# Peptides against a protein of PDB entry 4GMN, part 218

Target 1, 375 residues: chain A of PDB entry 4GMN
Amino acid sequence: RYANITLLALVTLASIGTDFQETLVKGNQGSRESPISAADEEWNGFDDADGDAMDVDQKSSSGEDQEEDYEEIDVKEDDEDDDDDSITSEMQADMERVVGADGTDDGDLEDLPTLRELIQTAVPQLIRLSNLPIDSDESLTIQSHALSALNNISWTISCLEFANGENANIHNAWYPTAKKIWRKTILPILEADSADLKLATQVTSLAWAVARVLHGETPTDGNPHRKFISLYHSSKQQAGGNSNSIEEPEDPFQGLGVKCIGVVGSLAHDPAPIEVNREVGVFLVTLLRQSNNVPPAEIVEALNQLFDIYGDEELACDKEVFWKDGFLKHLEEFLPKMRTLTKGIDKRTQPELRTRADEALLNLGRFVQYKKKHA

## One batch from the design tools (peptide; made by RFdiffusion4, then SolubleMPNN)

Design b2_p23_1_s4 (from b2_p23_1, 12 letters changed)
Fold by OpenDDE base, seed 5:
Structure b2_p23_1_s4 (fold): chain B 375 residues (1-375), chain A 23 residues (1-23)
Amino acid sequence: as target 1 above (375 residues)
Amino acid sequence: SFREEARKQTLAFHRSLKPPVVE
């Protein structure tokens, strides 16, 4: 009885976190200029002339049009408008304010009472629930739901702009809580060395969301980047043996490999220790070198992480890692492979993956040119 | 930075974990 009420509350918190993320994503899409359709300059390839047109006789057999009258079974979609009124009017009002507000530097979320209660009251309880001793299937279920709720909340907050002091009030309220999630939820689960790939995927997703805000200020205790690199490699070894049991996530960007890359990439940002940055940078560049055996979505994420980590020439990692370890050469050598990889993705079956690969290819060319100018 | 020159903000591609279907 108490378990069911707790589970329902956790599901509701996870749903609210998802709905908020979707709202923020839609708001940020409206501010993006549509990707400039690079004009397909039809490179009119040379008309090489001479190929003998063998006359294959098209015998037009007139097959009779059997009009099979497929009775359209009018499946009344009962639009059960499940008005999942899960978004309270107060939550919606807080989200509208977050999307529109120049964040005041006052760390008091006085103007965002629902977000304040979410961070200050709900999240600390979710952290406690995620740390319960696992002694039953019910405790495992509670942990999974608590991790899902923490994931959705953390992802939502990580979609806010915090650059240049934007949303400083939200950042300042979230930052200590994000560190608490890392130390109290993520690290203990990673240290338990569970063979549960579902749990590993949940904690890695949460770790990515948290690390997208904390970046190189993410606690380095126990070298978490190495744990996620190890998890990446372990996940590849397991997938190669039993192709039947892991339903490949319908979305290639939801794979554990992509999530591991996202976490370690985020952890490697300034002010991360140079050796942490180097180990991650070498890992990412090694994926590009081994691209024949790496899923396209992981290549896209690895490129995006490399652009984010090494996009600023003023950072210590530019001189001490990027240039010193010769990363530009590896990116240049990968450029033709990325073109082939991107062209090999079917736009009809995998439109998102193709779009993201086209973007990453464009950015790779631009990044190589940028780094050559700032050498 | 390259980000300032080239990065129109990449939307976070990572969908939240769908809440488990309340059975």
Scores: peptide ipSAE 0.297, ipTM 0.734, DockQ to the pose 0.330; fails the geometry check
Fold by OpenDDE base, seed 2:
Structure b2_p23_1_s4 (fold): chain B 375 residues (1-375), chain A 23 residues (1-23)
Amino acid sequence: as target 1 above (375 residues)
Amino acid sequence: SFREEARKQTLAFHRSLKPPVVE
């Protein structure tokens, strides 16, 4: 009974985290849709005039009226009003405020009561549940659901813009909680060195969401970047040996490899130690060099991480790693390979992967030119 | 930064990072 109520509460918290995300994504997209002026290029219809009126002769063949009684399948439109009643009016009001609020610097979420309760009340309980001793299948299930809820919440918050002091109140409220998730949930699971790839995928997803906010300020205790690099390599070795198809998620961007790249890329941002940055940068560049054996989605993520890590020439990592270790040359040499890789993705079967690869290719060309200009 | 130059050029870094929704 208590377990079922706890599980229901965890599922509800996970769903709330997703609904918040969808609302935030819609709100952020509305601000970025500069109207692409559809240039109404008047497609001047070619007046192809040739009216060859082929007289199709009306042969009147009186074939028998088989009244096939088309049973009107009364498609009851079950208006499943999926009353996605999950988004309370308070949550909508909080989301509208997050999109519209001039960032008051104080970590006071007075204007965001739902988000406040989520961060201050729910997350600390989820951290406790994720860190329970695993002594039963029920405890494992509770941990999994707690990790899912933490993942969805952390991802939602990580979709907020925090650059230039935007959403500073939310950032300031989340930041200590994010560090607590890292130290009390992520690190203990990573130290346990479980062979459970499901658990590894869940914790890596959560770690990526958390690291997208903490960046190089993520606690360096135990060299977590090396653990995620090791996990990346171990996951590739297991996929090659046991035909237990860990069903690669249907979405290429949900793969453990992509998640590992996302985590380590985020960990390598300033103010990360230069040696952490170098180890991650070398890992990412090595993926590009070995691209023939790397899934396209991982290449896309690795490129995006490289652009973020090394996009600022004022950072110490630009001089000490990017230029010193010759990363520009590797990116230039990869351009032709990326063009081939991108063209090899079928737009019909993998439209998202193709779109993101086309974007990453475009950005790679731009990034190479940018770095040459700022050399 | 590259991001700032990209933003100025209307080069939408459209990271459609759909976060991994764990169903």
Scores: peptide ipSAE 0.302, ipTM 0.804, DockQ to the pose 0.363
Fold by OpenDDE base, seed 4:
Structure b2_p23_1_s4 (fold): chain B 375 residues (1-375), chain A 23 residues (1-23)
Amino acid sequence: as target 1 above (375 residues)
Amino acid sequence: SFREEARKQTLAFHRSLKPPVVE
């Protein structure tokens, strides 16, 4: 009973996080003329596992026809549906305020009650649920759903613009919570060194969402970048051995490899330690050098991370890593390979991958030119 | 920065940040 209520609440929180994301994406599309295709990936609901119908051979006892007139007690199902619509409308109104704020309404979290309760009340509960002792399949299920809810919330918040002091109140409210997710949820799971690729994918997705806000201010305790690099390599070794392809997610950008690149790239941003930046930068540049054996989506993400990490010549990592380790040469040598890779992607079968590869190729050419100009 | 130069060139860094929807 309590487990089912907890699972329902976790599914509801995950759904809320998704609905917020959709609202943010729609709101951001309204302000930006370029249609980002929302692929409506329908939430594939609970696959009801085939309950083995125990064939209970109930014997034929011929008991007599007493027509007891059971008065049909018309149990009015109280329409509990009214409370769900109210929550969704308040959530939508909060998201519309966040998206519609043309930088003038520094929406106080006081004006964002749903987002405030999500950050201050729901997320701390989800952190607790994600950090329960795993002693049963039920505890694993609870952890998975808590991670899903944390992921969706964290991704949604990470889609807000925080540049130039935009949404500063949301950033300031989220920042300590994001650090708490990192320390209390992500690190313990990464330290447990579970062979569960599903759990690894969930925690890596969450880690990416969190690291997209914290950047180089993400706690460096235990060198988490090395754990994600190790996870990247381990995921590639497993895919090569068993012909049971773990169904590569239908979306190439949902792969564990892409998520690992996204995390480590985000962790390498200023003010990350130069050694962390170097290890990540070398990892990313090595993927470009080995691009013949790397999925195109991972190359796109690796390029995007490199542009973000090394896009500012005023940062210490520009001189101490980018120029010192000769990254410009590797990027320039990769340009013809990226052109070939991008042209090899079928626009009909993989339109998103092709669009993102065309963009990354364009940005690579521009980035190389930019770096040559600012050398 | 490269981002600032890109912004000046009306090159929206359209990262299609499709957040991973967790199924």
Scores: peptide ipSAE 0.299, ipTM 0.801, DockQ to the pose 0.339
Fold by OpenDDE base, seed 3:
Structure b2_p23_1_s4 (fold): chain B 375 residues (1-375), chain A 23 residues (1-23)
Amino acid sequence: as target 1 above (375 residues)
Amino acid sequence: SFREEARKQTLAFHRSLKPPVVE
């Protein structure tokens, strides 16, 4: 009984995190209506090719109208309004405020009581539950659900714009909690060196969400970037050997490899130590060099991370890593390979992967031109 | 920065952030 209530509460917290993300994404889409300039597709004229009308004789087979009296089974749809009232009116009001809030600089969430309660009361309990000794299948289930809830909350918060001082109140409230998740949940699980790929995927997803906010300010204790690089390589070795199809997630961007790249890329941002940046940069560039054996989604993520890390020439990593280690040449040499890779993705079966690859290819060409101009 | 130049070129860095799947 108590276990079921705890599990239900954890599932509800995970759902709240997802629903909050969907609302934030919808709210941000309304503000980002950049006018799609309707490029005037000049409708080049339909040349009248004389297609011979083959007279296919429609034989009218008069099939007899058997009036099968379909008894209208009045299935009373009992609209069980599953009032999935999982989002309280207070949560919805906080979501609307987060989308509309002019960034008041005070890290006090006075105007966001539900988000405050989530960060200050719920998340510390989830951190505790994720760190319980695993002594039963029940404890393992609780840990998994606590990690899922932390993941969804952390991802949702990571989707907020924090550039230019936007949402500074939320950033300032989340920042110490994000560091606590890293130190108390992520690092202990990574240090336990579990062979559980499910747990590794959950903790890596959470680590990516946290690192998307903390970036290079993520605690460097124990060189976590090396642990995620090792996890990347270990996951590839395990997938290659046994025909036990670990069901690759239907979404290629939800794979453990993509998540590992996302984490280490985020960890390498300024003000990360130059050596951490170098090790990650070399890892990412090495993936591009070995692209024949790398899933397309991982290549897309690796490119996006490289653009984000090395997109600013004023940063120390540009001079000390990007130019010093000759990354531009590797990106230039990868351009023709990326064109081939992108063209090989079927638009019908993998439309998202194709779109993201087309974008990454476009950005790669522009990035190479940008870096040549600012050399 | 590259991001600033890309923003000036109306280049949507559309990272489609998919919501995390609730397992």
Scores: peptide ipSAE 0.301, ipTM 0.800, DockQ to the pose 0.324

Design b2_p23_2_s1 (from b2_p23_2, 17 letters changed)
Fold by OpenDDE base, seed 2:
Structure b2_p23_2_s1 (fold): chain B 375 residues (1-375), chain A 23 residues (1-23)
Amino acid sequence: as target 1 above (375 residues)
Amino acid sequence: SFLEEIRKENLKLTQFLGKLYYQ
């Protein structure tokens, strides 16, 4: 599974690097084909029509020019320091400062020069390209490719095992960059409140990849979990109206709904604020209660997120959310529904969905038994 | 060019990640 995501990421990174080159080359050619010729339309002077100046003898009444003392309102030019965050050098210097401040030795990626160059050189430029002002179809194309490249890099890194201190050097090098992707790419796009479902799907996929590494350490500023919950609901309303235009992704697990669940689930992990955890936990449990109207792939993802969030009894969210809000009862009541749902999936037509649903059903039974024993 | 660097780097990353997943 991870190998296929990595292979897809790599193939798409290779294609994106090509498509990005073609887009930038076309833009630079289009800038040369800017018709300089439109400015050289000689405004042929209006023919001096010999309009007879009738001598209208209007007596200049000497109106006393009251010098209205226009008080120069000293409009303080607030130097809007255009924090032209566009400058390559400052974004590099800030990344160098962040790497230097966390005491992670620059030596940690000496054996991985390619990954270092990708994280330190390529990703900052992709962040910039994802934040270009959208003024043209070209800038939209550039943004889309930058987001796709960031998504593929982030997914690829998120497929590494970081448990038990594995790949700690890669984790430490990626962590500040992942936060920068979140703050500089993901949040601005989520705040722009664009009705573009394609852009929303791209940013949500990227957000999931980033949040799969950062988990509860993902910046909670502006309550991004609520934006993804809202996007989940909005995507369901749009799908109900325009059944014709959303090509259902061939993979049920690549749907926007699954991606939204994956993001908010990842955001709710410890050490996330208890209120963020609660809102996400209530959202996920509500999907299980409404399971008759929820795609099976979203139910599978919601269950996996619930197991990962509430699997540890030592975490504050276990006592303050799971037990306090009575989630066990909802999971127990969902067990027979999950058995019916899983049995309804045809193994011949949807073998992967059936396998993942069988696993999620098994884990739900184990999780309910675990929680009953540790009550 | 930056794109040639990204392409070179993506090729090396592909080789690196390919090695990581086949270990």
Scores: peptide ipSAE 0.012, ipTM 0.444, DockQ to the pose 0.031
Fold by OpenDDE base, seed 5:
Structure b2_p23_2_s1 (fold): chain B 375 residues (1-375), chain A 23 residues (1-23)
Amino acid sequence: as target 1 above (375 residues)
Amino acid sequence: SFLEEIRKENLKLTQFLGKLYYQ
């Protein structure tokens, strides 16, 4: 009885977090597509004037239009008005305010009462539920749902822009809670060294969402970047052996490998310790060197993380890691491999992966040129 | 920085798209 009420509350909190994320994504899609890293907007801005338009006049051979009469299967839209009443009118009003407001610097969420209650009341309970002693299948189910709810909330908040003091009120309210999630939920689960790949995937997803806000200010206690690098390698060893691969998520960007890369990339941002940055940078560059055995989505994520980490020449990691460890040479040597990899992705079967690979290839060319100019 | 160049071009793109929607 109590467990069913707790599970219902956790499912409701998880749905609320998803719907909030989808609406922020849709509201931001009026300005930015899906949580594409802020780097994935088409940098169309270099007028390279010298593109000799070779008019390859490929005559369109008029193949005969066989009008295959696709019978309109009148799929009655059963308007199942699943009134998924999950988004309250108060939540929708908070979401509209979050998308529109350059938030004032006050860490007081006075104007965002639903978000305030989510951060101050719900999240501290979810952290407690994620740390219950696992003594039954019911306790494991409660932990999984608590992690899912924390993941959805954390991802939603991580989709907000916090650069230049944007949404500072939300950032200031979330920041101590994000550190609490890291120290009280993520680290204890990573230290338990569970062979449960599902739990590892859930905690890694949550860790990525939290690290996308905390960046290099993520607590370095116990070298979490090494644990996620180890998890990456362990996940690859398991996938190669048992034919009962847990169905790789249909979305190549939802894989545990991509999530591990996203976490460690986020952890390596300034002001991360230079040694943490170096270990992550070497890991990411090593993936590019071994790209023949790495899924394309992981290569795309590893490139985006490298651009984000080393895109600023004023940061200590540029001189002490990027230039000192010779990363430019590895990126330049990878450029022809990336062209081959990207061209090998079928646009028909994997359109998103192809688009993100085309963008990452374009950005790699620009990044290499930028770094050569600023050498 | 490269990130600042990307952010500036993204801001121009968003402003351009915003102008296209208000026509």
Scores: peptide ipSAE 0.079, ipTM 0.512, DockQ to the pose 0.060
Fold by OpenDDE base, seed 4:
Structure b2_p23_2_s1 (fold): chain B 375 residues (1-375), chain A 23 residues (1-23)
Amino acid sequence: as target 1 above (375 residues)
Amino acid sequence: SFLEEIRKENLKLTQFLGKLYYQ
């Protein structure tokens, strides 16, 4: 009973997060051509586990017929349908306001009451639910749903532009909460070293959403980049052994490998410690060197992360890592391989992957030319 | 206990949702 109400509340919060994300994606389609791959976490419905009804033997105790007059409590089906549409409409109006606001309104989250309540009230509860001791299938289910809700909310917020001080009010409200998600939800799950690939995928998705906002300001406690690199390698070893197809996500960009690359790439941005940046940069460049055994989507993500990390020549990582470790040579040597890889993607069967690979190839050529000019 | 923690967080979630629905 109480678990079902908690699960319903978590499903509702996850739905709210999705509706916000859809509204932002629809709004942003007018401004930036970069397909934010919606984390279409298909909420796989409750498999009705056929609980074998244990035949509890009806011992017929012949207790006397007290005709207790059961007053028919006329349970008015209050039409609960009207209230759900109202909240969704207010939440959509808040997101439409965020998307439509020319970044001039330095307004407090006072003008975004739903988003404020999500960040300040809901997310702290979701963090607590995700931190409950796992001692039952019920606690695991609650954790999964809490992670899903945190994922959807965090992805939605990560789709906002924060460059140049845009949405600074939302950023300022989210930033301390994002750090709490990282320290309280993500790190403890990563430290538990669970063999659960579903949980690992959920926490990695959430970690990517959070790291897309925090970047190099993500807490470096416990070297989380190494944990995600280890998870990347472990996921590849498992996929090679058991032909129990963990259903490769239909979207190549929803794979755990891509998510791991997205997380560690985001963690390596300035002001990340140079050692963290180096370890991530070496990991990403190593994927390009080993590209014959790496899925095309992971190569696309690894390239995009390398461009974002090393795109600014004024950053310490440009001199201390990119130039010092000779990354330009590896990128230049990868250009012909990327051309071959991209041409090998069928536009009919994988149109998105082909489009993103064509873009990444174009950007790689530009990036190599840029770096050669600024050598 | 886990059940007491769940009951406590569930009460907060339901109060939160209830506030959203009645605003």
Scores: peptide ipSAE 0.086, ipTM 0.711, DockQ to the pose 0.019
Fold by OpenDDE base, seed 3:
Structure b2_p23_2_s1 (fold): chain B 375 residues (1-375), chain A 23 residues (1-23)
Amino acid sequence: as target 1 above (375 residues)
Amino acid sequence: SFLEEIRKENLKLTQFLGKLYYQ
């Protein structure tokens, strides 16, 4: 009885985290044309004014307008107002305020009472539930649901803009809680060295969501980047041996490999220790060198992480890692491989993967040109 | 014990959810 109520409460908290994310996406669609896929931020390059616009000859192929009279099947959208009663009016009003708010720096969530209670009351309970001693199948189930709820909440918060002091109140409220999730949930699970790939996938998803906000300020205690790199390699070894098809997620970007890359990439950002940055950068560049055996989605993520980590020439990692370890040569040598890889993705069967690969290829070309100009 | 901690967290979670639904 009590276990079922706990599970229902955890499922509801996980739903709430998803509904907040959907509300943020819908709110931002009113201001930006594309859904915030974490991939759709085209690396704008530095606006060096003298960029010869390669005239992409838009050959207007005048395809004949065959007016196929598609009969308007008046699909009555039964507005099943699935009043998904999971999000309260107060929660929705908090999210609408988050999307519209010029964030004040004071870390006070006075104007966001539901988000405040979520961060300050619910998340600390979820951390405790995720860090309980595992002594039964019920404890494993509760841990899994607590991790799912923490994941959804952490992802939702990681979709907020924090650049230039935007949402600083939310950032300041979340930051100590995110560090607590890292230290009390993520690290203990990673240290338990469980052979459970499901648990590893859940904790890695949560770790990515947390690291997308903390970046290089993520606690480096116990070298977590090496644990995620090890997990990446271990996951590849298991896929080759046991034909227990862990159903590869239908979405290529939901794979454990992509999640491991996303975590370690995020951990390597400034102000991360240069040695952490180097180990991650070498790992990412090594994936590109071994790309023939790497899923395309992992290559896309590894490229995006490399652009984000090494896009700023003023950072110590540019001189001490990027230039010193000769990463530009590896990126330039990868360009023809990336063109071949991207062209090999079927637009009909994998449209998203193809789009994100086309963008990553474009950005790779721009990034290599930029770095050559600033050499 | 695990069951005692679950009981304690369940009470807090249900109180939290109850506040969300009654606001």
Scores: peptide ipSAE 0.024, ipTM 0.660, DockQ to the pose 0.020

